# Peptides against a protein of PDB entry 4Y8H, part 2

Target 1, 196 residues: chain A of PDB entry 4Y8H
Amino acid sequence: TSIMAVTFKDGVILGADSRTTTGAYIANRVTDKLTRVHDKIWCCRSGSAADTQAIADIVQYHLELYTSQYGTPSTETAASVFKELCYENKDNLTAGIIVAGYDDKNKGEVYTIPLGGSVHKLPYAIAGSGSTFIYGYCDKNFRENMSKEETVDFIKHSLSQAIKWDGSSGGVIRMVVLTAAGVERLIFYPDEYEQL

## One batch from the design tools (peptide; aimed at target 1 R19 T21 T22)

Design b2_p18_8_s1 (made by RFdiffusion4, then SolubleMPNN; from b2_p18_8, 7 letters changed)
Fold by OpenDDE base, seed 2:
Structure b2_p18_8_s1 (fold): chain B 196 residues (1-196), chain A 18 residues (1-18)
Amino acid sequence: as target 1 above (196 residues)
Amino acid sequence: DAEAAAEAAAEAAARRFL
């Protein structure tokens, strides 16, 4: 897996490859690793497909309950729910999660939750087996308050490089854009991103 | 033992990862 989330001028963009593996085999070429837990709060999933799906389902339920009682949760609240689940179950879970969301008060926010269930708020985060190949590229090319187009290009180039080197990553690049205007899904195919 | 190792390997091979 290669996943990332990037804050920008108008919100946040999540990005992911789409390869799923089972042992040495590719089980699915077009997996959706970008999962909605609230209208404008999403996550990137890495690790066990079953574990991360279960966690995301539980978080979605908790955020629906929260909304009914208190109104729309913050991205920080969502990250806290993920953190509690990942930390309390760390001995039985293989999950790396990036939580990203948009609200009018806090704008775009990113929280990374690596193995072990710690939580870190960052301007951008990368994770998955492919992320090891792109730390240097991302550090060199990330800028705060980029445009939507600049951020899409940054994510596309970053994930393209990760996929090039990581045999566990591939397929399409999916993105989710979260802004005041709403939610937008993007998809980029190998013929486009392999040329970068 | 060898049986436990084979079972663990089979389980790992059947598990889907992102």
Scores: peptide ipSAE 0.434, ipTM 0.785, DockQ to the pose 0.768; fails the geometry check
OpenDDE base, seeds 1, 3, 4, 5: peptide ipSAE 0.427, 0.424, 0.432, 0.425; ipTM 0.775, 0.782, 0.796, 0.777; seeds 1, 3, 4, 5 fail the geometry check

Design b2_p18_8_s2 (made by RFdiffusion4, then SolubleMPNN; from b2_p18_8 with A1D A15R Q16R N17R)
Fold by OpenDDE base, seed 3:
Structure b2_p18_8_s2 (fold): chain B 196 residues (1-196), chain A 18 residues (1-18)
Amino acid sequence: as target 1 above (196 residues)
Amino acid sequence: DAAAAAAAAAAAAARRRL
């Protein structure tokens, strides 16, 4: 997996590759690793497909219950629910999650939850096996308050490089853009991103 | 049986990695 989330001027963008493996086989070439837990709170998933799906489903339930009682949860609240699940069940889970969300008060926010269930709030995060290849590129090229277009390009170039070197990553690049205007899903195919 | 099929499906799902 190669996943990332990037805060920008108008919100946050999540990005992911689409490869799922089962041992030596590519089980799915077009997996959706970008999972909605609330209208404008999403996550990137890495590790066990089953574990990360179960965690995201439980978080979605908790955020729906929260919304019915208290109104729209913050991205920090969502990250806290993910943390409780990942930390308390660390011995039985293989999950690396990036939580990202937008609200009018806090704007775009990113929280990374690596193996073990620690939480780190960051301007941007990268994770998964492919992320190891792009730390230097991301550090060099990330800027705060980029435009939507600059941020899409940054994510596209970053994930293209991660996919190029990581055998566990591939397929399409998916993005989710979270802003005041709403939610937008993007998809980029190999013929486009492999030429970057 | 249905229990063995459910266990096999759960084990197969647990082996998928992102």
Scores: peptide ipSAE 0.469, ipTM 0.778, DockQ to the pose 0.461
OpenDDE base, seeds 1, 2, 4, 5: peptide ipSAE 0.493, 0.486, 0.437, 0.484; ipTM 0.788, 0.786, 0.777, 0.785; seeds 1, 2, 4, 5 fail the geometry check

Design b2_p18_8_s3 (made by RFdiffusion4, then SolubleMPNN; from b2_p18_8 with A15R Q16R N17F)
Fold by OpenDDE base, seed 1:
Structure b2_p18_8_s3 (fold): chain B 196 residues (1-196), chain A 18 residues (1-18)
Amino acid sequence: as target 1 above (196 residues)
Amino acid sequence: AAAAAAAAAAAAAARRFL
């Protein structure tokens, strides 16, 4: 997996590759690793497909219950629910999660939850096996308050490089853009990103 | 120990990873 989330001027963008593996076998070429847990709160999933699905489903349920009682949860609240699940079950889970969300008060926020269930608020996060190849590229090229287009290009170039080196990453690049204006899904194919 | 390691490796090989 190669996943990332990037805060920008107008909100946050999540990005992911689409490969799922079972050993050396590519079980799915077009996996959606970008999972909605609330209208403008999403996560990137890495590690066990089953574990990360179960965690995201439980968080979605908790945020639906929260919304019915208290109104729209913050991204921090969502990250806290993910943290509790990942930390309390750490001995039985293989899950790396990036939580990202937009609200009018806090704007775009990113929280990374690595193995062990710690939580880290960051201006951007990268995770998964492919992230190891792009730390230097991301550190050099990330800027605060980028445009939507600059942020899409930054994510596309970053994930292209991660996919190029990581055998566990590949397929399409998916993005989710979270802003005041709404939610937008983007997709980029190998012919578009392999030439970068 | 070898049987537990083999079972863990087999379970990991049957698991889908992202």
Scores: peptide ipSAE 0.527, ipTM 0.815, DockQ to the pose 0.647; fails the geometry check
OpenDDE base, seeds 2, 3, 4, 5: peptide ipSAE 0.518, 0.508, 0.520, 0.520; ipTM 0.812, 0.806, 0.813, 0.814; seeds 2, 3, 4, 5 fail the geometry check

Design b2_p18_8_s4 (made by RFdiffusion4, then SolubleMPNN; from b2_p18_8, 10 letters changed)
Fold by OpenDDE base, seed 2:
Structure b2_p18_8_s4 (fold): chain B 196 residues (1-196), chain A 18 residues (1-18)
Amino acid sequence: as target 1 above (196 residues)
Amino acid sequence: EEAEEEAERAAAAARRVL
């Protein structure tokens, strides 16, 4: 897996590859690793498909309940729910989560939750097996308050490099853009990103 | 022990990882 989330001028963009592995085999499945937990709060998933899906489902339920009682939750609230679940179940979970969301008050926010269930608020985060290959690239090329187009290009190039070197990453690049204007889903195919 | 190893191998083979 190669996943990332990047804050930018108008919000946040999540990005992911789509490859999955079953045992020693690459599964012929285009998996969506970008998962909605609220209208403008999403997560990137790495690790066990079952574990991360279960966590995301529980968080979605909690955020729906929260919304019914208190109104729209903050991204920080969502990250806190993820953290609690990941930390309390750390002995039975293999999950790496990036939480990203947009609201009018806080704009785009990113929280990374690595193995062990710690939480870190960052201007951008990368995770998954492919992330090890792109720390240097991301650090060099990330800028705060990029445009939407610059941020899409940054994520596309970053994930392309991760996929190039990580055998556990590949397929399509998916993105989710979260802004005041709403939610936008993007998809990029190998023929496009392999040339970068 | 062999049955446990086979069950663990089967579980590992069935586990989907992202």
Scores: peptide ipSAE 0.465, ipTM 0.793, DockQ to the pose 0.798; fails the geometry check
OpenDDE base, seeds 1, 3, 4, 5: peptide ipSAE 0.446, 0.452, 0.460, 0.451; ipTM 0.784, 0.787, 0.798, 0.791; seeds 1, 3, 4, 5 fail the geometry check

## One batch from the design tools (peptide; aimed at target 1 T21)

Design b2_p19_4 (made by RFdiffusion4)
Amino acid sequence: AAAAAAAAAAAAAALPEML
Pose (drawn by RFdiffusion4):
Structure b2_p19_4 (pose): chain A 196 residues (1-196), chain P 19 residues (1-19)
Amino acid sequence: as target 1 above (196 residues)
Amino acid sequence: XXXXXXXXXXXXXXLPEML
């Protein structure tokens, strides 16, 4: 997989490829790796498809219950629920999860949760097997407080390279935009991003 | 040859899906 989340002026954008692998076979070329756990709290999933789906479903359940009793959870709270599940079950899980959300007070936030269940709050985060190939590119090209259009381009160009080199990444580039204006889903096809 | 092909098909059928 190739996945990333990026904070910017108006909030945060999540991005991912759409490839599911079963060996070298592409079990699903149009996978949606970007997953809602609350209206404006979403995650990017990497690692085991089964593990990350089971975790996301539980987290969505906890946050729905949290909302019923205490109102809207913070992005940090959502990331903490993911961590609790990933850390306490680290022996049985293969889940690399990026959590991103929008709060009116806190604006855009990104938390990355690698394999061991540790939590890292970052301006942007990249993960998945394809992410190794774009550490150099992303570190060179990321800047804080980018516009929406600049952030879409940064993600598009970054994931385009991760897909180019990583055989375990491909298909379409999916993005989810999180701002005070609501939630926007974006999709970019190979004929556009390949020749960038 | 047939036993090796059957063992390879069984191993392929047990592969998990990964993202």

Design b2_p19_4_s3 (made by RFdiffusion4, then SolubleMPNN; from b2_p19_4 with A2E M18V)
Fold by OpenDDE base, seed 5:
Structure b2_p19_4_s3 (fold): chain B 196 residues (1-196), chain A 19 residues (1-19)
Amino acid sequence: as target 1 above (196 residues)
Amino acid sequence: AEAAAAAAAAAAAALPEVL
């Protein structure tokens, strides 16, 4: 897996590859690793597909309950629920999560939750097996307050490089754009991103 | 052969999926 989330001028963009593995085999499945937990709060998933889906489903339920009582939760609230689940169950879970969301008060926010259930608020985050190959690229090329187009290009180039080196990453690049205007889903195919 | 291929596909589908 190669996943990332990037804050930008107008909000946040999540990005992921779509490759999955089953033991020693690449599964012939175009998986969606970008999971909605609220209207403008999403996560990127790495590790066990079952564990990360179960965590996301529990978080979605808690945020629906929160919304019914208190109104729209913050991205920080969502990250705290993910943190509690990942930390309290760390000995039985293989889950790496990036939480990203947009609201009018806080704008785009990113929280990374690595193995062990620590939480880190960052302007951008990268995770998964492919992320190890792109730390230097991302550090050199990330800028605060990029345009939507600049941020899409940054994510596309970053994930393309991760996929080139990580045998556990590949397929399509998916993105989710979260702004005041709403939610937008993007998809990029190998014939486009492999040339970058 | 078809039953063996179906059993192999079912056994492969029983492996944990990793992202």
Scores: peptide ipSAE 0.541, ipTM 0.810, DockQ to the pose 0.526; fails the geometry check
OpenDDE base, seeds 1, 2, 3, 4: peptide ipSAE 0.537, 0.535, 0.510, 0.481; ipTM 0.804, 0.808, 0.807, 0.805; seeds 1, 2, 3, 4 fail the geometry check

## One batch from the design tools (peptide; aimed at target 1 T1 G47 S168)

Design b2_p20_4_s3 (made by RFdiffusion4, then SolubleMPNN; its pose is not in this set)
Fold by OpenDDE base, seed 3:
Structure b2_p20_4_s3 (fold): chain B 196 residues (1-196), chain A 20 residues (1-20)
Amino acid sequence: as target 1 above (196 residues)
Amino acid sequence: AKKYNEELFKKIEESGKEFV
């Protein structure tokens, strides 16, 4: 898996590959690793497919309850719920989560929750087995307050490099753009990103 | 809410062989 989330001028963009593995083998299955937990709060999932899906489902439920009582939750609140679940179950979970969201007050925010259930707020985050190959690239090329187009290109190039080197990454590149204007889903196919 | 969470946590324990 190769996943990332990047804050930019107008909000935040999440990105992910789609490859699924079973044990040591590449499964002939495409997974959507970008998961909605609230209207403008999403997550990137790495690790156990079942574990991360269950966590996201629980978070979605909690945020729905929160909304009914207090109104729209902040991205920080969502990250806190993820953190609690991941930390309390760290001995039984294989999960790496990136939480990203947008609201008018805080704009785009990114929180990374690695194995162990710690939480880190960052301007951008990368995770998954493919992330190890692109730390240098991302550090060199990330800039604060990029445009939407610049950020899409940054993510596309980053994930393309990760996929190139990581056998556990591949398939399509999916993105979710979260801004004041709403939610936009993007998809890029191998024919597009392999040439980068 | 707790019951709902417990059911979902069981899915974590029964985690499949698939990884992302």
Scores: peptide ipSAE 0.394, ipTM 0.753, DockQ to the pose 0.295; fails the geometry check
OpenDDE base, seeds 1, 2, 4, 5: peptide ipSAE 0.376, 0.374, 0.352, 0.358; ipTM 0.745, 0.747, 0.739, 0.738; seeds 1, 2, 4, 5 fail the geometry check

Design b2_p20_6 (made by RFdiffusion4)
Amino acid sequence: AAAAAAAAAAAAAARAAEML
Pose (drawn by RFdiffusion4):
Structure b2_p20_6 (pose): chain A 196 residues (1-196), chain P 20 residues (1-20)
Amino acid sequence: as target 1 above (196 residues)
Amino acid sequence: XXXXXXXXXXXXXXRAAEML
């Protein structure tokens, strides 16, 4: 997989490829790795498809119950629920999860949760097998408070390279935009991003 | 020890059956 989340002027954008692997076979070329756990709290999933789906479903359930009793959870709270599940079950899980959300007070936030269940709050985060190939590119090209269009391009160009080099990444690029204006889903096809 | 190693390998294979 190749996944990332990027904070910017108006909020945060999540991005991902759409490849699911079963060995070298591509079990699903149009996978949706960007998953809602609340109206404006989403995550990017990497690692085991089964583990990350089971975790996201539980987290969505906890946050729905949290909302019923206490109102809208913060992005930090959502990340904490993911961590609790990933850390306490670290022996049995293969889940690399990036948590991203929008709060009117806090604007865009990104938390990355690697394999061991540790939590890291970052301006942007990249993960998945394809992310190794774009640490150099992303560190060179990321800047804080980018516009929506600049952030879409940064993600598009970054994941385009991760897909180019990583055989475990491919298909379409999916993005989810999180701002005070609501939620926007974006998709970019190979004929566009390949020749960038 | 051999049974524990086999169980760990089986658990790893189950997690790697399908990956993102």

Design b2_p20_7 (made by RFdiffusion4; failed a check: the pose's geometry)
Amino acid sequence: DAAAAAANAAAAYLAAQSLS
Pose (drawn by RFdiffusion4):
Structure b2_p20_7 (pose): chain A 196 residues (1-196), chain P 20 residues (1-20)
Amino acid sequence: as target 1 above (196 residues)
Amino acid sequence: DXXXXXXNXXXXYLAAQSLS
């Protein structure tokens, strides 16, 4: 997997490849790794497909219940629910999760939750096996308060490289845009991003 | 027995899937 989330001027963008692996076999070339847990709180999933789906379903359930009793949860609250599940079940889970959301007060936020269940709040985050190949590129090219178009390009170029080198990444690049204007789904095909 | 073996094989296949 190759996944990332990036904060910018108007909010946050999540991005991911669409490859599911079963050994060297590509079990699914059009996977959706970007998953809603609330209207404007989404996550990027990496690691075990089963574990991350089970975790995301539970988190969506908790936040739906939270919304019924207390109103809209913060992105930090959503990340905390993911952490509780990942940390307390660290022996049985293989889940690398990035949590991203939009709050009108807090604008865009990114929390990354690596294997051990620790929580890290960051301007942007990259994860998944393909992310190793783009630490150098992303650290060199990221800047705070980028525009929507610049952020889409940063993510497109970054995941294009992660897919190029990582055999466990591929297919299409999916992105989810989170702003005060709502939620936008973007998709980019190989003929576009490969030759970048 | 054959239906149970097929169900086990399908579950094992799905459990082998990774987002790596």

Design b2_p20_7_s2 (made by RFdiffusion4, then SolubleMPNN; from b2_p20_7 with N8A Y13A A16S S20G; failed a check: the pose's geometry)
Amino acid sequence: DAAAAAAAAAAAALASQSLG

## One batch from the design tools (peptide; aimed at target 1 R19 K33 S46 G47)

Design b2_p21_3_s1 (made by RFdiffusion4, then SolubleMPNN; failed a check: the pose's geometry; its pose is not in this set)
Amino acid sequence: SAAAARAAALAAARAAGKTRL

Design b2_p21_4 (made by RFdiffusion4)
Amino acid sequence: AAAAAAAAAYAAYLAAMPQYL
Pose (drawn by RFdiffusion4):
Structure b2_p21_4 (pose): chain A 196 residues (1-196), chain P 21 residues (1-21)
Amino acid sequence: as target 1 above (196 residues)
Amino acid sequence: XXXXXXXXXYAAYLAAMPQYL
């Protein structure tokens, strides 16, 4: 997989490829790795498809119950629920998850949760097998407070390279935009991003 | 016959594999 989340002027954008692998066979070329756990709290899933889906479903359930009793949870709270599940079950899980959300007070936030269940709050995060190939590119090209269009391009160019080199990444590039204006889903096809 | 058995064994092998993102 190749996945990333990026904070910017108006909030945060999540991005991902659409490839599911079963060995070298592509079990699903149009996978949606960007998953809602609350209206404006989403995650990017990497690692085991089964593990990350089971975790995301539980987290969505906890946050729905949290909302019923205490109102809208913060992005930090959502990331903490993911951590609790990933850390406490670290022996049985293969889940690399990026949590991203929008709060009117806190604007865009990104938390990355690698394999061991540790939590890292970052301006942007990249993960998945394809992310190794773009540490150099992303570190060179990321800046804080980018516009929506600049952020879409950064993600598009970054995942385009991760897909180019990583055989475990491919298909379409999916993005989810999180701002005070609501939620926007974006999709970019190979004929556009390949020749970038 | 041997080609059909090999195709079936390969499909069963793929169906037994976990999937990763």

Design b2_p21_4_s1 (made by RFdiffusion4, then SolubleMPNN; from b2_p21_4 with A2E Y10A Y13A M17L Y20F)
Fold by OpenDDE base, seed 5:
Structure b2_p21_4_s1 (fold): chain B 196 residues (1-196), chain A 21 residues (1-21)
Amino acid sequence: as target 1 above (196 residues)
Amino acid sequence: AEAAAAAAAAAAALAALPQFL
């Protein structure tokens, strides 16, 4: 897996590859690793497909209950629920999660939750087996307050490089753009991103 | 309701070969 989330001028963009593996085999070529937990709060999933889906489903339920009582939760609240689940169950979970969300007060926010259930607020995060190949690229090329287009290009180039080197990453690049204007889903195919 | 959602997720996890993302 290669996943990332990037804050930008108008919000946040999540990005992921789409390969799922079972041992040495590609089980699914077009997996959706970008999971909605609230209207403008999403996560990137890495590790066990089952564990990360179960965590996301529990978080979605808690955020629905929160919304019914208190209104729209913050991205920090969502990250706190993910953290609690990942930390309390760390001995039985293989989950690496990036939480990203947009609200009018806090704008785009990114929280990374690596193995062990620590939480880190960052301007951008990368995770999964492919992330090891792109730390240097991302550090050199990330800028704060990029445009939507610059941020899409940064994520395309970053994930393209991760997919090139990581045998556990591939397929399509999926993105979710979270802004004041709403939610937008993007998809990029190998014929486009492999030439970058 | 929480226990039923967790049980359904656990049952789905047992029926599939471990898939990794």
Scores: peptide ipSAE 0.396, ipTM 0.756, DockQ to the pose 0.373; fails the geometry check
OpenDDE base, seeds 1, 2, 3, 4: peptide ipSAE 0.372, 0.385, 0.376, 0.392; ipTM 0.744, 0.755, 0.751, 0.762; seeds 1, 2, 3, 4 fail the geometry check

Design b2_p21_4_s2 (made by RFdiffusion4, then SolubleMPNN; from b2_p21_4 with Y10A A11L Y13A M17L Y20F)
Fold by OpenDDE base, seed 5:
Parts: sequence; structure tokens; C-alpha cells
Structure b2_p21_4_s2 (fold): chain B 196 residues (1-196), chain A 21 residues (1-21)
Amino acid sequence: as target 1 above (196 residues)
Amino acid sequence: AAAAAAAAAALAALAALPQFL
């Protein structure tokens, strides 16, 4: 897996590859690793497909319950629910999660939750097996307050490089854009991103 | 706080070939 989330001028963009593997085999070429937990709060999933789906389903339920009592949760609240599940169950879970969300108060926010269940608020995050190949690229090319287009291009180039080197990454690049205007899904095919 | 712990114990039984993301 190669996943990332990037804060930008108008919100946040999540990005992911679409490969699922079972040992040496590609089990699914078109997996959706970008999972909604609330209207404008999403996560990127890495690790066990089953574990990360179960965690996301539990978080979605908790945020629905929260919304019914207190109104729309913050991205920090969502990250705290993910943290609690990942940290308290760390011995039984293989989950690396990036939480990203938009609200009018906090704008775009990114929280990374690695295998240990720690939580880190960052301007951008990268995770999964493919992320190891792009730390140096992302650090050099990330800028705060990019445009939507600049951020899409940054994610597209970053994930293209991760996919190129990581045998566990591939397929399409999916993105989710979270802004005041709403939620937008993007998809980029190999014929476009492999030429970058 | 006690109801969240029961759902995690059911995950250990699906030794289906682990799919990794």
C-alpha cells in the first residue's frame, strides 16, 4: 500500500493506490483504501484489510452516535476514536491509518496513526509499504497552502513513485478532496501516472 | 467503556488468507 493525506489552502486531499495482495498474488487491482467515517472525515487504510475495515466501521458508528448527541465531530475527535481502538488492541491489529478531515473552524487536518496506536497531527502524512520510497520526495516537494491542482499533482507524483518501487502498491490512484464545497472523488489510471 | 472490547475478540477467528492493503 501507498497512502497519503495532504493539507492544502482549501482543505485536505487523501490519496491511495488500489492494490490488495495475498502473499505474492494480487487479490484486487481496484481496492478502495479511502474510507468515509463521516461526511468530511475520511481515512486511508494500510495493513490488514480486515482489521482496517473493522476499525473504520467501529469509528463510523461512534461518529454517527456522537453526531446525534453533540453535532458534527472534529477531525481530532475522529483521530482520538481511531487512536483508542488502535492503541488498546495493538497486539491483535495490523493497522496503519491516516485520518483526514475538513471543518470550517480547523480547515483541513491530518492525523497519522501508525501500528503502535500513537497519534501524530501533521501538515501531511504518508504511510504503507510504498511510503518508504517517497519520504525524500515528499519532504522536498511539499509546501503549505498549495492550490487544489498543485496538491493533486503532488499526490499523483508521490504515489506514482511509491507504486513504481513497491510491489505491494499499484492499480489506480484514488483521491478524495475535502473542502467547504463538499467531497470530490478523483481517479487516475496507470497510463497517466506511470509517465510522471 | 466495557462494550467496545467484545467486538475485537471476534476478529481473531478469520484466519482467511490475510489480504494486505
Scores: peptide ipSAE 0.431, ipTM 0.775, DockQ to the pose 0.349; fails the geometry check
OpenDDE base, seeds 1, 2, 3, 4: peptide ipSAE 0.413, 0.417, 0.404, 0.415; ipTM 0.773, 0.774, 0.767, 0.772; seeds 1, 2, 3, 4 fail the geometry check

Design b2_p21_5_s1 (made by RFdiffusion4, then SolubleMPNN; its pose is not in this set)
Fold by OpenDDE base, seed 1:
Structure b2_p21_5_s1 (fold): chain B 196 residues (1-196), chain A 21 residues (1-21)
Amino acid sequence: as target 1 above (196 residues)
Amino acid sequence: DAAAAAAAAAAAAAAAARLRV
């Protein structure tokens, strides 16, 4: 897996590859690793497909219950629910999660939750097996308050490079854009991103 | 046969449990 989330001028963009594997077998070429937990709060999933799906489903349920009682949760609240689940169950889970969300007060926010269930708020995060190949690229090319287009290009180039080197990454690049205007899904195919 | 179908279903379930993203 190669996943990332990037804050920008107008919100946040999540990005992911689409490969799911079982050992050396590519079980799914077009997996959606970008999972909704609330209207404008999403996560990127890495690790066990089953564990990360179960965690995201539990978080979605908690945020629905929260919304019914207290109104729309913050991205920080969502990250806290993920953190509690990942930390308290760390001995039984293989999950690396990036939480990203938009609200009018806090704008775009990113929280990374690596193995062990720590939580880190960052201007951008990268994770999964492919992320190891792009730390240097991302550090050199990330800028705060980029445009939507600059941020899409940054994510597309970053994930393209991760996919080139990581055997566990591939397929399409999916993105989710979270802004005041709403939610937008993007998809980029190998014929486009392999040429970058 | 039913035993082969059950074994295939169990193997498929075990493979799905080991999917990595």
Scores: peptide ipSAE 0.462, ipTM 0.767, DockQ to the pose 0.404; fails the geometry check
OpenDDE base, seeds 2, 3, 4, 5: peptide ipSAE 0.378, 0.368, 0.395, 0.445; ipTM 0.743, 0.736, 0.752, 0.760; seeds 2, 3, 4, 5 fail the geometry check

Design b2_p21_5_s3 (made by RFdiffusion4, then SolubleMPNN; its pose is not in this set)
Fold by OpenDDE base, seed 1:
Structure b2_p21_5_s3 (fold): chain B 196 residues (1-196), chain A 21 residues (1-21)
Amino acid sequence: as target 1 above (196 residues)
Amino acid sequence: AAAEAAAAAARAAEEAARLRV
């Protein structure tokens, strides 16, 4: 897996590959690793498909309940719920999560929750087996307050490089753009990103 | 020893059977 989330001028963009594996084998299954937990709060998933989906489902439920009682939750609140689940169940879970969201007060925010259930707020985050190949590229090329187009290109190039080197990453690149204007889903196919 | 090996094999098989992302 190669996943990332990047804050930018107008909000945040999540990105992911779509490859699924079973042990050392590539599964003939395309997975959407970008999962909605609230209208403008999403996550990237890495690790056990079942574990990460279960966690996301629980968080989604909690945020729906929260909304009914208190109104729209912050991205930080969502990250806290993820953290509690991942930390309290760390002995029985294999999950790496990036939480990203947009609200008018805080704008785009990114929280990374690696194995063990720690939480780290960052201007951008990368995770999954493919992320090891792109730390240098991302550090060199990330800029704060990029445009939407610059951020899409940054994510596309980053994930393309991760996929190139990581046998556990591949398929399509999906993105979710979260801004004041709403939610936008993007998809890029190998014929496009492999040429980068 | 055999029971421990069997448990390890079962865990490995379970992990290998799981879909990962």
Scores: peptide ipSAE 0.473, ipTM 0.789, DockQ to the pose 0.741; fails the geometry check
OpenDDE base, seeds 2, 3, 4, 5: peptide ipSAE 0.447, 0.466, 0.433, 0.465; ipTM 0.780, 0.793, 0.785, 0.792; seeds 2, 3, 4, 5 fail the geometry check

